# Peptides against a protein of PDB entry 5A53, part 51

Target 1, 230 residues: chain A of PDB entry 5A53
Amino acid sequence: LVENVKQALFIPGQSCNKNLHDIMVDLSALKKPDMKRFNRKNDIHPFEDMSPLEFFSEKNDCSLMVLMTSSKKRKNNMTFIRTFGYKIYDMIELMVADNFKLLSDFKKLTFTVGLKPMFTFQGAAFDTHPVYKQIKSLFLDFFRGESTDLQDVAGLQHVISMTIQGDFQDGEPLPNVLFRVYKLKSYKSDQGGKRLPRIELVEIGPRLDFKIGRIHTPSPDMVTEAHKKP

## One batch from the design tools (peptide)

Design b1_p24_2 (made by RFdiffusion4)
Fold by OpenDDE base, seed 3:
Structure b1_p24_2 (fold): chain B 230 residues (1-230), chain A 24 residues (1-24)
Amino acid sequence: as target 1 above (230 residues)
Amino acid sequence: DSELFEQHAEAEEYYEENYLRSKL
């Protein structure tokens, strides 16, 4: 079953700034060709009124959205939204820390557009904790291209690494998620007659440390409908 | 109103393809 690739829409909010715009451009580059952006700022407050996002989901045929906003409380905030049947399924605020790096901060490396990234998740909470499970599900859903069985290994060009920044206990603030992007570089090492292919991971950017903000969880009814494969 | 949002999304998709190609 070829699952249709989910389309993403990047939306600058009214409070979008240059840093968020640059982050939006660099992160959206990883979603090509399955991505749209808006040039105009939109006054959207998804935790107050979700109706504009449902409208944009339907009109642009996008089941993935990212709203770019910034305030004193929620600096460099990327609200990731998923829809099902053009209705809000879930939302999560991920605030980018000030130590971010853009693609321009790394060595420019050629890559083929449309290749599916490999994901790595570091931290047990990605499999056990509801919030980190949602983050894992979201990023897998967001950056998964066409699932072509045979091309996955031969076409592996880049790795997205997501790491939980340290341990935490119940009732403590949730640690940041470290987002890193690497390109696989194959070297032929000619040392000593046995050509062992050496694969190196080269960071290509962007580098983003996500602070977790507000979350909207799906309704039980929407979970049931979303798991009904046609 | 809806047509204006669609045109903006398509126009940006074109600019982004060129931006990635310029970063390659």
Scores: peptide ipSAE 0.021, ipTM 0.538, DockQ to the pose 0.020; fails the geometry check
Fold by OpenDDE base, seed 5:
Structure b1_p24_2 (fold): chain B 230 residues (1-230), chain A 24 residues (1-24)
Amino acid sequence: as target 1 above (230 residues)
Amino acid sequence: DSELFEQHAEAEEYYEENYLRSKL
């Protein structure tokens, strides 16, 4: 079964600002063509009432949503939501640190829309810690385009790198996740008559440092139901 | 209820245009 490409809906909350809008535009560009954006601000509080998000999921046929909000307590907050059968599966707040960089802060490179990124994850906690496992699962799910069996290196245009910022112990605040996007550049180096293709990674943006906020985990029943679909 | 959906579709074109205009 070719899993249908999951559609993403970007929603500006009532407290959405210019920085969040710019971040939304740049991040959503990586999800084109499988992305919709709302332009009007919506008064949505997903940790208080999830029903508006379930409504939007169903009406837009989007199983991925990102709510853009900002407050003194939760500045530049991107709430990532996944649905299953148009019901909330999981949610996570990822707050963008003020040191973010937009695509305009990098050298403009040609980009082909619709190519699947390769992911790299740095930090053992992505495989062991439940929160970082959810983040890994979310981003893989979010940017998984069509499962073209052509994992052919020839189709690799860009790499998304996610790094846990340092070590942590139990009971300590969870380190930030560093989100970086690189374009693969092939250079024909003419060294000694053998044109060896040199591959270089060039950062293209956006550059986002995510602080982890609130989390909603799926019920055991929803986990079981979601895994039963082939 | 139906009006919220239609207003979002018209607004997609309007914000790409206004966002492009706001970056000029």
Scores: peptide ipSAE 0.023, ipTM 0.535, DockQ to the pose 0.016; fails the geometry check
Fold by OpenDDE base, seed 1:
Structure b1_p24_2 (fold): chain B 230 residues (1-230), chain A 24 residues (1-24)
Amino acid sequence: as target 1 above (230 residues)
Amino acid sequence: DSELFEQHAEAEEYYEENYLRSKL
């Protein structure tokens, strides 16, 4: 079963600023060709009313959405939304720290559009803690297109690394998630007359440190339905 | 209103393809 690649819709909120717009452009570039973006700002408050997002999911046939908002309390906030049957499945606020880097801050490297990134997750909490499990699931779902066969290794051009920033205990604020994008660069190393292929990871951006905000978890019924793949 | 949202999404995909091509 070729699972239809999940389409993403990027939505500028009413409070979207230039920085968020630039971040949106650079992040959405990694989702091409399976991405739509809105030019117009939309007054959407997903934790107050989810109906506009469900409407956009249905009208644009997008099961992934990213709402770009900024306030004093939630600066540079990217709300990641997943839908199932055009109904909200889950949501998470990920606020981009001010130390972000855009693609323009890195050396321009040519990359092929439509190649799937390999994901790496650093931090035990990605496998144990509910919030980090949701983040892991979200990003895998967001950037995993169709499971292509053996071509994935030969076509591996990008690595997305997600790292939990430090250790934490129960009841402490959740550490940030460090989002990094690397390109694999092959070098012919002439070390000692044996041409060993050397692979280097070169950061290409964007560089985003995500502060975790509000979360909406799916209902048990929706979890059961979403796992019932047809 | 709904048609305007669809046209905006398609128009931006085209703009961003050109933007990425201009940055590569």
Scores: peptide ipSAE 0.023, ipTM 0.539, DockQ to the pose 0.019
Fold by OpenDDE base, seed 4:
Structure b1_p24_2 (fold): chain B 230 residues (1-230), chain A 24 residues (1-24)
Amino acid sequence: as target 1 above (230 residues)
Amino acid sequence: DSELFEQHAEAEEYYEENYLRSKL
C-alpha cells in the first residue's frame, strides 16, 4: 500500500515575526512539494479554540499544520498539529531558541525536491518518554514522504538528526530537541588503489533547537481509529 | 470568515504552481 504523502500547511499566526517567517520558509522547503503556506497572518489560538485549524485541515486537504506565533512567554513558537479525518489528533508547541541558523547561513548545495530524508534519533527518551515519542512520531510523519519499499540507498540525499539535549530525571524540565539537517556528499578517493567512495555529512540547515511547550494528546478513541489501516 | 477563505485560495494556487514545478 503506497500511503498517500501527508500534506502540510504552514500558517503565520497574528504574532508571527520575521525570524519565524524565515524559519517557516526554510523548514517548509524540506517538505516540498507536499506543502502549502499562507501569506497572511491568522488570529489562531489552538489551545483555546481548535476549530479554525480543523477548518483549514479540511479546506486545504492537509493532515499536517504548523502555526507560527511569538510572545514573551512563548518566543518563536512553532505549534505542530496533526489531524485525522480533519479533526485535531495531536498538537505540540516547539519554541525555536535564538541560536537558530537559516539555510543562508550554510553553503548552498543543490538538492532534489521530493527525496525522503533518513532520520536519526539520539536519546533513549525518543522510545520511552511520551512527549519525545510524540515528537519522533510527528517528525517521521511530517517528512517520511511516499513509502517506497525500496530504501534505495542510492537515492539517499538528506539526513535529519534529532537529539535530546542531555539527560533528565522525572520532574525536571524536558531538555531541548536539537534539529539538524545534513546532505550526503560522495567523494571519489583519488588514492591510487580501489577507489572506495567516501561519504561525508555536510550540514545544510536549518539548525533549530526546540524547547518543548504545551501538548495536546489524542483521545483513546482517536488513537484506535488512526491506527486502523483502511 | 472572508479573510480565511482568501488565504485558502492563495495557498492552493501556490501549491499547484510548486507541485507542477516539482514534476519537471
Scores: peptide ipSAE 0.023, ipTM 0.533, DockQ to the pose 0.020

Design b1_p24_2_s1 (made by RFdiffusion4, then SolubleMPNN; from b1_p24_2, 8 letters changed)
Fold by OpenDDE base, seed 1:
Structure b1_p24_2_s1 (fold): chain B 230 residues (1-230), chain A 24 residues (1-24)
Amino acid sequence: as target 1 above (230 residues)
Amino acid sequence: SKELFEKHAEAEKYYEENYISTKK
């Protein structure tokens, strides 16, 4: 089953600034060609009223949305939204720390647009903790391109790494998620007469440290419906 | 393919050795 590639809509909120715009441009470049961006700011408060997002999901045929907002309490906030049947499935606020790096901060490497990145997840909580499970699920859904067997072999060009920043106990603030993007470079190493391909990871950006904010989890009924539809 | 899996394992190992271990 060729799963239809989920389309993403990037929405600048009313409080979107230049930094968030630049982050939006760079992150959305990884989702090309399956990405739309609004050029105008929209006054959307998803944790107060979800109806505008449901409307945009339906109107733009996008099951993924990213709302870019910034406030004193929630600086550089990227709200990631998933819809199912154009209804809100889940939401998570991921605030970008000020130490972010843009694509322009790295050496320009040519890469083919539309190749599915490989994901790596570092931290046991990605498999055990509900919030980190949601983050893992979200990013896998967000960057699921066309799974062509041919693209998997020929096209392993990018690795997206997500790392939980440190250990934590129950009741402690959730550690940040470190988002990194690497290009794979294959070198022929002549080590010991066996031409083992040496693979090097070169960071290409963006570099984002995500602070976890508010979360909306799907109802059990929506989970059941989402798993029933192929 | 087996080669893809090996490349994946090498990439993960490279990441663990060069990125995770160097931040501790």
Scores: peptide ipSAE 0.000, ipTM 0.295, DockQ to the pose 0.051; fails the geometry check
Fold by OpenDDE base, seed 5:
Structure b1_p24_2_s1 (fold): chain B 230 residues (1-230), chain A 24 residues (1-24)
Amino acid sequence: as target 1 above (230 residues)
Amino acid sequence: SKELFEKHAEAEKYYEENYISTKK
């Protein structure tokens, strides 16, 4: 079964600002062509009422959503939502730190739209801690793209790196997740008459440090249903 | 209900007006 590429919907909340809009534009560019966005602000409070998001999911045929909100307590907040059968599966708040960089802050590099990124995860907690497991699952699901049988190394242009910022103990605040995007650049190195291909990683942006906020986890029944292969 | 249909239609219109397709 070729899993249909999951479509993403980006939604400006009432408190969406210029910075969040710019972040939304740059992050959504990585999801092209499988992305939609709203141009107007919507009054949505997903942790109070999820019904508007379920409606948006169904109406737009999008199983991925990102709500852009900002407050003093939750500055530059990106709420990532997944649906299953147009019902809320899970949600996570990821707040972008003020040190973010946009695509315009990096050297412009041409890239082919629709190529599947390779992911790298740094930090043992991505495989052991439930919150970081959810983040890993979310980002893999969000950017997985078309399963081309040609996982040809020749088609690899982008690397998305996700790093947990430091060690932590039980009861401590969860460290930020550092989101970085690189382009693979091949150089022909003339070393001693043998042209060895040299591959370099060039950061292309955006650069985002995510602070973890509120989480909604799926019910056990929804987990069982979502893991049922059709 | 008629009210639910009207709210749905208003929501649909609001969403269509607010939607930007990136399929360009």
Scores: peptide ipSAE 0.016, ipTM 0.424, DockQ to the pose 0.015
Fold by OpenDDE base, seed 2:
Structure b1_p24_2_s1 (fold): chain B 230 residues (1-230), chain A 24 residues (1-24)
Amino acid sequence: as target 1 above (230 residues)
Amino acid sequence: SKELFEKHAEAEKYYEENYISTKK
């Protein structure tokens, strides 16, 4: 069963700036070919009114959306939205820290479009803490791509690493999530006639440190409805 | 909160069942 690859829609908000645009371009490149981008800014405030996003989800047949906004309080904010049946399922604000690196900051490497990344998650909270579970689920869902036998044959091209930046206790501000992308390079090591394939991870970008913002969780009714659809 | 954990667990389960094929 070829699972339907989820399509992503990247939406510049009214406050989208150059940095966010560049981040959007680079992050969305990892989602090709299953990505659409709006060229125009849209005045969307998803935590005030979700209806425009539901409309865009339906009209673009995208179950994933990313809204790019920036304000003094929420600088470089990427709101990740998932829909189910074109209704908002969940949302999370992930603000990109100023230390971000673009693809242009790294050595240009050949990249095959459409290959599924391998994910690595560092931090126990990805398996225990609700917010980090949502982030894990979101990114896995976002970048899962098509599982084809061809992808298995082509091997792993790249790794997306997500790390929780440090330990935290209950009631403390949630640590940032460090987003890193690596390409797998195989080197033929000519060590003594034994061709041992050496695999190295080379960072390819983008490099994003995500500060967690506002979250919308699905209503119990929506969860129940979502579970009822086979 | 327990409720938040439950909501996220349900969400994860939902996404695993309906969107994330856990079938290797």
Scores: peptide ipSAE 0.009, ipTM 0.287, DockQ to the pose 0.081
Fold by OpenDDE base, seed 4:
Structure b1_p24_2_s1 (fold): chain B 230 residues (1-230), chain A 24 residues (1-24)
Amino acid sequence: as target 1 above (230 residues)
Amino acid sequence: SKELFEKHAEAEKYYEENYISTKK
């Protein structure tokens, strides 16, 4: 079953700035060709009224959305939204820390569009804590390319690494999630004899440290419905 | 496959032309 690749819509909010725009461009490049971007700012407040996002989901046939906003309280905020049947399934605010790096900060490497990235998750909480489970699920959904049955290791080009920044206890603020993107680079060892291909990971960007903000979780009924559809 | 790459390239072009502001 070729799972239909989920389409993403990137939406600049009214408070979108240059930094967020640049982050949006660089992050969305990893989602090509399954990505749309609005060119105009939209006054959307998803935690106050979700209806505009449901409208955009339906009109653009996008089950993934990212709203770019920035305020004093929520600087460089990327609100990730998933829809099911064009209704809001879940939302999470991920605020990009000021130490971000753009693609321009790294060596430009050639990229093949449409290759599915491999994911790595570092931190036990990705499998145990509800919020980090949602983040893991979201990013897997977001960057899951065409499921070609041929996970031909030969076709592996990119690795997306997500790391929880340190340990935490119950009741403590949730640590940031460190988002890193690497390209696999093969080197032919010219040293005599058995040319063992050396594979190196080269960071290609963007580099994003996500601070976790507000979360909307689906109703139990929506979870049940979403799991029933193949 | 080559065909998959071509489909992706066409789709990318379509999205860039219709929905993605070309970074000038």
Scores: peptide ipSAE 0.007, ipTM 0.356, DockQ to the pose 0.030

Design b1_p24_2_s2 (made by RFdiffusion4, then SolubleMPNN; from b1_p24_2, 12 letters changed)
Fold by OpenDDE base, seed 1:
Structure b1_p24_2_s2 (fold): chain B 230 residues (1-230), chain A 24 residues (1-24)
Amino acid sequence: as target 1 above (230 residues)
Amino acid sequence: SLKLLEEHKKAEEYYKENYISTKK
């Protein structure tokens, strides 16, 4: 089965700054080779007019898009967009907090490009709350693609960890999602005759704390169409 | 920071629980 890996397009918005550009570069590096980046800024306002994004989706054959914008209200905003049939399926704004760390802030570790990361989702709301379900679905689509059952532990080099920052009640502001990337290091541990591989995680970056912004949810009809397995 | 260590430990624990334990 040829894994139909979803292609991602990273778009600098008109308000994209150096920090957002650097974040874009580092995050997109995790999506290589299935990533395109625009070098020019584009004036796109997805929650006002989605048509430019649909055009870019079709023109670039990308079902994933990330728009990089920054404003006073929405600083370091990464708008994640998914399309189905080159039409907008869903969108979510994830604003990167100022405490972000780039790949350059970590010890340079060599990793093989194109290996699928393992995901960890920490927080019950990823399975129960509609917004966090969307985030989980989005990031799985973005980085994992089609689930191969053969999680050969031997082939896993990277772990993406997503954590909901704290508990919340209904009506409260949604906690941030903590995005972390780790490299797996396996050591042969001869502890007690059972060769249990000792696995250590080493953070490699980027480190991003996402504040949740605006959301566009798909229509029930689009959900039905998107879940129709060909 | 202590917080980073906690997040790291939680990620390691989660990984061990969900992906290493299934080989028993």
Scores: peptide ipSAE 0.127, ipTM 0.656, DockQ to the pose 0.047
Fold by OpenDDE base, seed 2:
Structure b1_p24_2_s2 (fold): chain B 230 residues (1-230), chain A 24 residues (1-24)
Amino acid sequence: as target 1 above (230 residues)
Amino acid sequence: SLKLLEEHKKAEEYYKENYISTKK
């Protein structure tokens, strides 16, 4: 079963600012062609009422949504939402730190639209800690697209790197997640066919440091339903 | 910055280990 590519909807909230708009544009460019954006601001408060998001999920046939909001408490906040059967599965607030870099801050590199990124997750907590497991799952769902055959790996041009910024203990504030995007450059070694191609990563942006905010976790029933293979 | 270089190197190493090594 080829997993259908999940469609993403980017929603400017009422408090969406220029920086968030620019971030939205750049991040959504990585999701093309499987992305929609609203041009109008929408007054949505997901942690107060999720119903508008479920409505948008259904009406736009998008199982992924990103709400762009900013407040004094939650500056540059990207709320990532996943739906299952157009019902909210999970949500997570990821606030972009002020040190962000846009695509315009990097050398323009030609990339093919629709190429699937490879992923790197740096930090043991991505496999053990519930919040970071959710983040890992979310970003895999968001950008992985259709299942690539191993042959497509050779054609992969992009690497999305996610790094947990430092170690932490239980009860401590969760470290930021460093989001980086690289283009893979492969150099043919001039010396005979046996040498592994030299690869180089080139950062292409955007560069985002995510501070973790509020989280909504799925109900056990919804988890079971979502994991049911047809 | 040195930090960026380290992140980049780690990403490159991770890629080499997980995606290139499996072709042997």
Scores: peptide ipSAE 0.203, ipTM 0.707, DockQ to the pose 0.050
Fold by OpenDDE base, seed 4:
Structure b1_p24_2_s2 (fold): chain B 230 residues (1-230), chain A 24 residues (1-24)
Amino acid sequence: as target 1 above (230 residues)
Amino acid sequence: SLKLLEEHKKAEEYYKENYISTKK
């Protein structure tokens, strides 16, 4: 079953600034060709009223949305939204730390548009903690692209790495998620008659450290519906 | 930074363990 690639819509909010715009451009470049961007700012407050996002999801046929906003309380905020049947499934605020790097900060490596990334999720909480499970699920949905049965590992050129920054206990603030993008370089090493492939990762950007903000979780009914429809 | 190198190394190790070793 070729799962249809989920389309993403990037929406600048009313408070979107130049930095967020640049981040939006760079992050959305990784989603090409399955990405749309609005050129106009939209006054959307998804945790107050979700109806505008549902409208945009339906109108643009996008099941993924990213709203770019910034305030004193929520600086460089990327609200990631997933829809199911054009209704809000889940939302998560991921605030980009000030130490971000754009694609322009890295050596321009030619990347092929549409290549499926490999993923690395570093931290046990990605498999155990509900928030990090949601983040893992979200980013897999966002960037995994078309499921080809042939995991032609030889054709995978990009690695998306997500790392939980440090350990935490229950009741403590959730550590940031470190988002990194690498290009894979494979070298044929002829060592001792065994061709051990030597691999090197080269960071290509963007580099984003995400602080976790507000979360909207799906209703149990929506979870059940989303699992029933392939 | 050393932290960046560690993240990079961990990503490389993860890739080696999960994508290279499975072709045996």
Scores: peptide ipSAE 0.227, ipTM 0.722, DockQ to the pose 0.049
Fold by OpenDDE base, seed 5:
Structure b1_p24_2_s2 (fold): chain B 230 residues (1-230), chain A 24 residues (1-24)
Amino acid sequence: as target 1 above (230 residues)
Amino acid sequence: SLKLLEEHKKAEEYYKENYISTKK
């Protein structure tokens, strides 16, 4: 079964500002053509009432949503939501640090829309810690695109790198996740008759450092249901 | 910044190790 590419909906909250809007535009560009965005601000408080998000999921046929809000306590907050059967599966708040860079801050490189990114996850916690496992799962779901059996490495133009910022112990605040996007450049290296393609990464943006906020985990029943429907 | 260069290098190394080496 070719898993249908999950559609994403970007939603400006009431507290969405210019910076969040710009971040939304740049991040959503990586999800084209499988992306919708609202032009109007919506008053949504997902950790208080999830019903509006379920409504938007169904109305727009989007199983991925990103809510853009900002407050003193939760500055530059991107709430990532996944739905299953148009019901909330999980949610996570990822707050963008002030040191972010937009696509305009990098050299403009042409990229083909719709190419699947490769992923790199740096940090053991992505495989062991429940929160970082959720983040890994979320970003894979968000950007995987169409499962083409052709792992045609030749078609992979982008690398998304996610890095846990430092080590941490139990009970300590969770380190930030560093989000980086690179374009692959292949150079023909004529070294010694074996044309080993030299591959270089070029950062293209956006550059985002995510601080982890609130999390909603799925019920055991929803986990079971989500795993039953291939 | 030095930090950016280190992150870039790590990402490149990870990519080379996991995606380039498996086609040999």
Scores: peptide ipSAE 0.130, ipTM 0.663, DockQ to the pose 0.048

